Peptides against a protein of PDB entry 7BDX. Designs and how they scored, part 5

Target 1, 212 residues: chain A of PDB entry 7BDX
Amino acid sequence: EMGAAACTLLWGVSSSEEVVKAILGGDKALKFFSITGQTMESFVKSLDGDVQELDSDESQFVFALAGIVTNVAAIACGREFLVNSSRVLLDTILQLLGDLKPGQCTKLKVLMLMSLYNVSINLKGLKYISESPGFIPLLWWLLSDPDAEVCLHVLRLVQSVVLEPEVFSKSASEFRSSLPLQRILAMSKSRNPRLQTAAQELLEDLRTLEHN

## One batch from the design tools (peptide; made by RFdiffusion4, then SolubleMPNN)

Design b1_p8_3_s1 (from b1_p8_3, 5 letters changed)
Fold by OpenDDE base, seed 3:
Structure b1_p8_3_s1 (fold): chain B 212 residues (1-212), chain C 212 residues (1-212), chain A 8 residues (1-8)
Amino acid sequence: as target 1 above (212 residues)
Amino acid sequence: as target 1 above (212 residues)
Amino acid sequence: SLLEKLFS
């Protein structure tokens, strides 16, 4: 309980850029983010296909950790730190996103996807995560999720790849051959306005790439 | 381990007044400080007179919690919050300071004493803690500690009482009758310059009160 | 397009 409470407070204050800088400027950041990955992995492994109790202290703790990673990744120096010094955490996040079933741990998936999206804002971060083994299949696996918010953040991450020619060119053939176009088209007709917009924008970006 | 790491980061960033305001401005502060007292109490009870392993994750966690309380109490709104909404935590700190033996958990004692000192900066806080049952005996119990830093912070807390006529007048007879004057005189000759100065200042303050 | 950073 106490760990979850402390971590939740840390999550709340980590929305400040100055707090992120303070976290990273200390000598404790490496240890914190090392253990973060292990803790998140342990939690996901403990689910063993069971229904998540959303209100457990353990769940709250993991959500707070994922939220902290997201907020750190929202800041330029935080992205640099994650890509330089905490690659194992990024690898863990990618792995866990693959291990979770559709509809499982939706909130955690969203937070992890938001963190990856923030990392992808930097070319170095985008390169690192997009070069992860099975990255493209992972995107499509996640895009099959029934949750609109999960799908939204997958589409945003896909957009980050598509908008960077140097990254997209490396995987363009695999991307084009495996793209779940019908799924994206269906999302462009979603009643969720954020999902609808993201899908429409991605479709426009893809059309632009086909004509160039 | 993860809880200790998260709490340590929260402690580090809580040195900022803006972070303290952010912690208190949320809806999580009450829960956090409620559990803090329980956690600290559980730790102290677990020691059962044994030698503390200073480097345990549990110890680090408790130190970080005590550090956070100290940093919160350093800020005016934090003092107000503790005295209005977290009195149980203050009571717990006072109790734990009494439960610990001389030389036991020195670092924790220091942090707890620092928190009480910070609370004592406000008249409302000073009144609350000084009206705690057995407060004066507790001060002398703590002043018998072999650690110079513990004794320093006890002397500072005593000074806070002595410098406030409204508080001192209520306990002046008990204070004067039980004052370990020889101990304070010995401290005024300490090789520790901070302890020496604090003891000298307190002796001067006490002399002033005897002549008025 | 400028990618908007996300806070949680």
Scores: peptide ipSAE 0.280, ipTM 0.859, DockQ to the pose 0.119
Fold by OpenDDE base, seed 4:
Structure b1_p8_3_s1 (fold): chain B 212 residues (1-212), chain C 212 residues (1-212), chain A 8 residues (1-8)
Amino acid sequence: as target 1 above (212 residues)
Amino acid sequence: as target 1 above (212 residues)
Amino acid sequence: SLLEKLFS
């Protein structure tokens, strides 16, 4: 309980750039983010057997950890830190997103996807993520999720790939051959306005790339 | 381990006034400080049987909690919060300082005393603490500690009492009758310059009050 | 990139 409470407070204050800088300026950041990855991995591995109540202290703790990573990644120095010093955490997030089934741990998926999206704002971060083994199949696996918010953040991450010619050119063949076009088209007709807009924008970006 | 790491980061960033305001502006502050008191109490109760290694994760966790309370109490709105909404935590800190023997858990005592000192900057906080049962005996019990830093912070808290006529007048009889004058005089000759200065200042303040 | 950062 106390750990979850402390982590939740840290999550809340980490929305400030100055707090992120303070977290990273300390000598404990590396240890914290190392243990974060391990803790998140242990949680996801525990799910295959026990219906962990979504509202458990353990769940809230892991949500707060994922939220902290997201907020750190929202800041330029935080992205630099993650890409330079905490690559294992990024690898863990990618692995966990693959280990989770569609509809499983929606809130955690959203937070992890938000963190990857923020990392993808950096060209260096985007290169690192996109060069990860199985990245393109992972995107399509995640896009099969029934949750609109999961799909929204997948589409945003896909858009980050598409908007970077250097990254997109490396994956263009695999991307085009495996693109779940019908799924994205269906999302462009969603009642969820954010999902609808994100799908439409991605379709426009893809059309522009096919004519060039 | 993860809880201690999160709490340590929260402690580090709580040295900022803006972070304290953010912590208190959330809906989770009351719960956090409630559990904080219980956690600290549970830790101190566990000491009577097992030599808890000073460097354990549990010890570091409790140190971080006490540090957070101190940093919150350093800010005006934080003092107001503690005195208005978390009195049980203040009572717990006073109790724990009484439950610990001289030389026991020095670092924790220092942090707890720093928190009480910060609360004592408010007249409302000082009144609350000084009106606690056994407060004056507790000060002298703590001043018997062999650690110079513990004694320093006790002297600072005593000084806060002495500098407030309204508070001092209520306890003046008990204070004068129980004052460990020889101990304070010995501290005024300490090789520790901070302890020496604090003891000298307190002796000067006391002399001024005896002539009026 | 013209991408907007996300806070959680």
Scores: peptide ipSAE 0.281, ipTM 0.859, DockQ to the pose 0.158
Fold by OpenDDE base, seed 2:
Structure b1_p8_3_s1 (fold): chain B 212 residues (1-212), chain C 212 residues (1-212), chain A 8 residues (1-8)
Amino acid sequence: as target 1 above (212 residues)
Amino acid sequence: as target 1 above (212 residues)
Amino acid sequence: SLLEKLFS
């Protein structure tokens, strides 16, 4: 309980750029983010397909950790830290997103996807993530999720790839051959307005790339 | 390990006034400080006279909690929060300082004494602490500690009482009758320059009060 | 297009 409360407060204050800089300016950041990856991995491995109690202290603690990573990745110096000094954590997040089944740990998936999206704002981060083994199959696996918020953040991450010609050109053939077009078209007709808009924008961006 | 790392980062960032305001402006502060008191109490009760492993995760976690309380109490709105909404935590700190033996958990004692000293900067906080049952005997118990840093922070807390006429007048009779004058005189000759100075200043303040 | 950063 106390650990979850402390980590939740750290998550809340990490919404400030100055707090992120203070976290990273200390000599403790490397150890903290190393243990973060290990803790998240241990949590996901412990689920064994069980229904997550979202209100458990362990769940709240792991959500707070994922939230801290997201907020760090929202800041330029935080993204630089993650891609230069915490690549193992990024690899762990990619692995965990692959290990979770559709509908499993929705809130954690959303937070992890938000962190990857923020990292993808940096060209160096986008290159690192997109060149990871199995990245494109992972996107389609995640896009099969029944949760609209999970799908929304997958579409945003796909859009980050599509909008960067240097990255997209390297994966364009695999991307086009495996694109779940019918699924994205179905999302463009969603009752969820955010999902609908994101799917429509992605379809427009893809059409523009086919003509160039 | 992860809990201690997160709490240590929260301690580090709590050195900022803006972070303290952010912690207190949320709806989670009350629960956090309630659990903090309980956690510190559980830790001290678990020691059973054993030599503390200062490097244990549990010790580091509790030190970080005490450090957070100290940093909150260093800020005016933090002191107001503690004396208005977290009196149980102050009572717990006073209790724990009484439960610890001389030489036991020196670092924790120092942090807890620093928190009480910071609270004593507010007249309302000083009144609350000084009117607590057994407060004067507790000061003398703590001043018997062999550690110079513990004794230094006790002398500072005594000085906060002596320098406030409204508070000192209420306890002056008990204070004068129980004052460990020989111990304070010995500290005024200490090789530790900070302890020496604090003891000398307190002796001067006490002499001034005897002539008025 | 400018990607908007996300806070959680």
Scores: peptide ipSAE 0.280, ipTM 0.858, DockQ to the pose 0.120
Fold by OpenDDE base, seed 5:
Structure b1_p8_3_s1 (fold): chain B 212 residues (1-212), chain C 212 residues (1-212), chain A 8 residues (1-8)
Amino acid sequence: as target 1 above (212 residues)
Amino acid sequence: as target 1 above (212 residues)
Amino acid sequence: SLLEKLFS
């Protein structure tokens, strides 16, 4: 209980750039983010046995951790820190996104996807994530999720790849050959306006790249 | 482990006034400080059985909690919050300071005393603390500690009482009758310059009050 | 990049 409460407060205050800088400027940041990855991994591994209640202290704790990572990644120096000093955490997030089934732990998936999206804002972060083994198959696995918010953040991450020619060119063949076009087309007709717009924009970007 | 790490980071960033305001402006602050008191109490109660290692995760967690309370109390709005909305926590701190023997859990005592000192900066806080049952006997109990840092913060808290005529007048008779003068005189001759100065200043303040 | 950062 107390750990979750402390972590929740840390999550809340981490929405400030100054707080992110303070977290990173301390001597405890590396250890914190190292243990964060381990904690998230242990939580996901525990899901196969017991139906963890979504409102449990453990769940709230992991959500707060993922939220902190997201907020750190929202800041330029935070992205730099994660990509330079906490690559293992990024690898863990990528792995956990693959380990979770469609419809499973939706809120955690969204938070983890948001963190990866934020990391992808920097070229170095985007390169690191996109060069990860199984990255493209992982995107399509996640895009099979029934949850619109999960799909939205997957589409955003796909868009960050498409918008960076240096990154896209490296995986363009795999991307084109495996693109779940019918799924994305269906999303472009979604009643969810955010998902609809994201899918439409991505399809436009892809068409532009085919004509060049 | 993870809880202690999160709490340690929260402690570190709470040295900022803006972070304290952010903590207090959220909907989670009341719950956090409520559980804080319970956690600190449970920790102190557990000391009677097992020699808790000072460097344990549990110890570090409680130190971080006490540090957060101290830093919150360092800010005017934080003091106001504690005195208005978290009186139970203040009562817990006072109780725990009484439950600990001289030389026991020195670092925690110092942090708790620092928090009470900060609260005493406001008249409302000073009134609340000084009107607590057994407050004066508690000060003398704590002043019997062999640790110079504990004694220093006790002397500071005594000084906050002496410097506020409205508060001092209410307990002046009890204070004068129970004052461990020989102990304070010994501290005024300490090799620790901070303790020496604090004891000398207090003795001067007391002399000034006797002549008025 | 012109990508908008996300806060959680």
Scores: peptide ipSAE 0.278, ipTM 0.859, DockQ to the pose 0.120

Design b1_p8_3_s2 (from b1_p8_3, 4 letters changed)
Fold by OpenDDE base, seed 4:
Structure b1_p8_3_s2 (fold): chain B 212 residues (1-212), chain C 212 residues (1-212), chain A 8 residues (1-8)
Amino acid sequence: as target 1 above (212 residues)
Amino acid sequence: as target 1 above (212 residues)
Amino acid sequence: SLLEKLFA
């Protein structure tokens, strides 16, 4: 309980740029983010057997950790830190997103996807994650999720790839050949306005790229 | 390990007034400080048998918790919060300072004493802690500690009492009758300059009160 | 990139 409470408070205050800088300016940042990756991995590995109560202290702990990573990645110096010094954490997040089945651990998926999206704002971060083995198949796997928020954040990450010609050119063939176009088209007609907008924007960006 | 790491980061960033305000502005503050008191109490109760390695994750966890309380108490709104809404935590800290023997858990004692000193900056806080049962005997018990930092922070807390006529007048008889004058005089000759100064200042304040 | 950062 105490660990989850401390992590939750740290998550709440990490929405400030100054707090992120303070976290990273200390000598404990590397250790913290290393253990974070291991903790999240251990949690996901524990799911295969037990219906973990979504409201457990353990779940809240992992949610807070993922939230902290997201908020760190929202800040320029935080993105730089993650990409330069905590690549193992990024690799872990990518792995965990693949290990989870559609509909499994929706809240955690959303937070992890938000963190990857924030990392993708930097060209260096986007290059790193997009060059990860199986990245394109992972995006489509995640886009099969029934949850609109998961799909929304996948679409945003896909948009980050599409908006960067240097990144998109490297994977354009695989991207085009495997694109779940019918799924994205269905999302462009969603009742969820955020999902609808994100799908429409992505479809527009894709059309522009096909004509050039 | 992860809990201690999270608490350590939260401690580090809590040195900022803005972070303290953010911690207290959330709906988790009451729960956090309630569990904090229980966690510190459980730790101290565990000491009677096992030589706990001072560098254990558990020790670091409790140190970080005490550090957070100290930093919260350093801020005006934090003092108000502790005195109004977390009195049980203050009572717990006073109890734990009594439960520990001279020379036992020096670092934790220092942090707890710093928190009480910060609380004492507000008249309401000073009144609350000074009216606690056994407060004066507790001060002298703590002043018997061989550690100069423990003694320093006890002297500062005593000075807070002496500087407030309304508080001092209520306990003046007990204070004067039990004052370990020889111990304070010995500290005024300490090689530790901070301890020496604090003891000298307190002796000057006491002399001024005897002439009025 | 013109991408808006997300806070959780």
Scores: peptide ipSAE 0.321, ipTM 0.862, DockQ to the pose 0.158
Fold by OpenDDE base, seed 2:
Structure b1_p8_3_s2 (fold): chain B 212 residues (1-212), chain C 212 residues (1-212), chain A 8 residues (1-8)
Amino acid sequence: as target 1 above (212 residues)
Amino acid sequence: as target 1 above (212 residues)
Amino acid sequence: SLLEKLFA
């Protein structure tokens, strides 16, 4: 309980750029983010397919950790730190997103996807995650999720790839051959306005790339 | 390990006034400080007279909690919060300082004494802690500690009482009758320059009060 | 990039 409370407060204050700089300016950041990846991995491995109670201290703790990573990745120096000094954490997040089934740990998936999206704002970060083995199949696996928020953040991550010609050109052949077009078209007709807009925008971006 | 790391980072960033305001501005502060008191109490009760390894995760976690309380108490709005909304935590700190033996958990005692000293900067805080049952005997118990840093922070807390006429007048009779004058005189000759100075200054303040 | 950063 106390650990979850402390981590939740750290998550809350990490929404400030100055707090992110303070976290990273200390000599403890490397150890903290290393243990973060290990803790998240241990949590996902412990699920054994069971629906963990969303309100457990362990769940709250892991959500707060994922939230901290997201907020660190929202800041330029935080993205640089993650890509330069905490690549193992990024690899862990990619792995965990692959290990979770559709509909499983939706809140955690959303937070992890938000962190990867923020990392993708940096060209170096986008290159790193998009060149990860199995990245394209992982996107389609995640896009099969029944949750609209999960799908929204997958579409945003896909959009990050599509909007960067240097990165997209390397994966364009695999993207075109495996793109779940019918699924994205279905999302463009969603009752969820955020999902609908994101899917429509991605379809427009893809059409523009086919004509060039 | 992860809990201690998160709490240590929260401690580090709590040295900022803006972070303290962010912690207190949320709806989670009351619960956090309630659990903090309970956690510290549980830790002290678990010591059973054993010298806990200073490097244990549990020790590091409790030190970080005490550090957070100290940093919150360093800020005016933090002192007001503690005195108005977290009196149970202050009562717990006073109790724990009484439960610890001379030479036991020196680092924790120092942090707890620093928090009480910071609270004593507010007249309302000073009144609250000085009117606590057994406060004067507790000061003398703590002043018997072999550690110079513990004794230093006890002397600072005594000085907070002595320098406030409204508070000191209520306790002056008990102070004068139980004052460990020989111990304070010995400290005024300490090789530790900080302890020496604090003891000399307190002796001067006490002499001034005897002539008025 | 036109990408807006996300806070959690």
Scores: peptide ipSAE 0.318, ipTM 0.862, DockQ to the pose 0.120
Fold by OpenDDE base, seed 5:
Structure b1_p8_3_s2 (fold): chain B 212 residues (1-212), chain C 212 residues (1-212), chain A 8 residues (1-8)
Amino acid sequence: as target 1 above (212 residues)
Amino acid sequence: as target 1 above (212 residues)
Amino acid sequence: SLLEKLFA
């Protein structure tokens, strides 16, 4: 309980750039983010096949951790820190996104995807995550999720790849050959306006790339 | 481990006034400080008579909590919050300071004393803690500690009482009758310059009050 | 990148 409460407060205040800088400027940041990855992994591994009642405190703790990582990644120096000094955490997030089934732990998936999206804002971050083994198949695995928020953030991450020619050119063949076009087209007709817009924009970007 | 790491980071960033305001402006502050008191109490109660090796993570966690409370109390709105909304925590700190023996858990005592000192900066805070049952005997109990830092912060808290006429007048008779003068005089001759100065200043303040 | 950052 106390750990979850402390972590939740840290999550809340981490929405400030100055707080992120303070976290990273200290000597405890590396240890914190190292243990964060381990904690998130342990949580996901403890999930029995049946959606047993996630201990509300444990789940809240992990959500807060993922939220902190996301908010750190929202800041330029935070992205640099994560890519330079916490690659293992990024690898863990990618792994966990693959380990979770569609519809499973939706909130955690969204937070982790948001963190990766923020990392992808920087070329160095985008290169790192996109060059991870199985990255493209992972995107399609995640896009099979029934949850609109999961799919939305997957589409945003895909867009980050498409918008960066240096990154896209390296994976363009695999991307084109495996693109779940019917799924994306279905999303472009979604009643969810955010999902609809994200899918439409991606389809437009892809069409533009085919004509070039 | 993870809880201690998160709490340690929260402690570090809580040195900022803006972070304290953010903590207090959220809906999680009350719960956090409520559980904080319980956690600190549980820790002290778990201390066996023999100084067994305090689990480094558990001790670090409690130190971080006490540090957060101290830093919150360093800010005007934080003091107001503690006195208005977290009196139970203040009562717990006072209780724990009485429960610990001289030389026991020195670092925690120092942090808790620092928090009470910060609370005493405001008249409302000073009134609240000084009107607590057994407050004056508690000060003398703490002043019997062999640790110079403990004694230093006790002397500072005593000075806060002495410097506020409205508060001092209420307890002046008890204070004068129970004052461990020989102990304070010994501290005024300490090789520790901070302790020496604090004891000398207090003795000067007391002399001034006797002549008025 | 002109991508908008997200806060959680």
Scores: peptide ipSAE 0.318, ipTM 0.862, DockQ to the pose 0.120
Fold by OpenDDE base, seed 3:
Structure b1_p8_3_s2 (fold): chain B 212 residues (1-212), chain C 212 residues (1-212), chain A 8 residues (1-8)
Amino acid sequence: as target 1 above (212 residues)
Amino acid sequence: as target 1 above (212 residues)
Amino acid sequence: SLLEKLFA
């Protein structure tokens, strides 16, 4: 319980850029983010197909950790830190996103996807995660989720790839051949306005790439 | 391990007044400080006279918690919060300071004493802690500690009492009759300059009170 | 397009 409470407070204050800088400016950041990855992995492995108890202290702890990673990745120096010094954490997040079934741990998936999206704002971060083994299949695996918020953040991450010619060109063949176009088209008709907009924008970006 | 790492980061960033305000402005503060007291108490009870392993994750966790309380108490709104909404935590700190033997958990004692000192900056806080049962005996118990840093913070807390006539008058008889004057005189000759100065200042303050 | 950063 105490760990979850402390992490929740740390999550709340990490919305400040100055707090993120303070976290990273200390000698404790490396250890914290190393253990974060291990803790998140242990939690996901413990689920073994069981129904997530959303309100457990353990769940709250992991959500807070994922929230902290997201907020760190929202800041330029935080992205740089994650890509340079905490690559194992990024690898772990990618792995865990692959391990989780559709509909499983939706809130955690959202937070992890938000983290990856924030990392993708930097070209170096985008390169790193997009060059991960099985990245394109992972995107489509995640896009099969029934949750609109999961799908929204997958589409945003896909958009980050599509908007960078240097990154997109490396995987363009695989991307085009495997793109679940019908799924994206269905999302462009979603009642969720955020999902609808993201899907529509991505479809427009894809059309632009076909004509160039 | 993860809890200790998170708390350590939270401790580090809590040195900022803005972070303290953010901690207290949320709906999580009450729960956090409630559990903090329980956690600190459980730790102290677990020692049962054993040698403290200073480097344990548990120790680090408790130190970080005590550090957070100290930093919160350093801020005016934090003092107000502790005195109004977290009195149980203050009571727990006072209790634990009484439960610990001389030389036991020195670092924790220092942090707890620093917290009480910070609380004592406000008249309301000073009144609350000084009206605690056995407060004067507790001060002398703590002043018997062989550690200079413990004794320093005890002297500072004593000074907070002495400098407030409204508070001192309520306990002046007990204070004067039980004051370990020889111990304080010995501290005024300490090789530790901080302890020496604090003891000398207190002796001067006490002399002033005898002549008024 | 300027990617908007996300806070959690």
Scores: peptide ipSAE 0.318, ipTM 0.863, DockQ to the pose 0.119

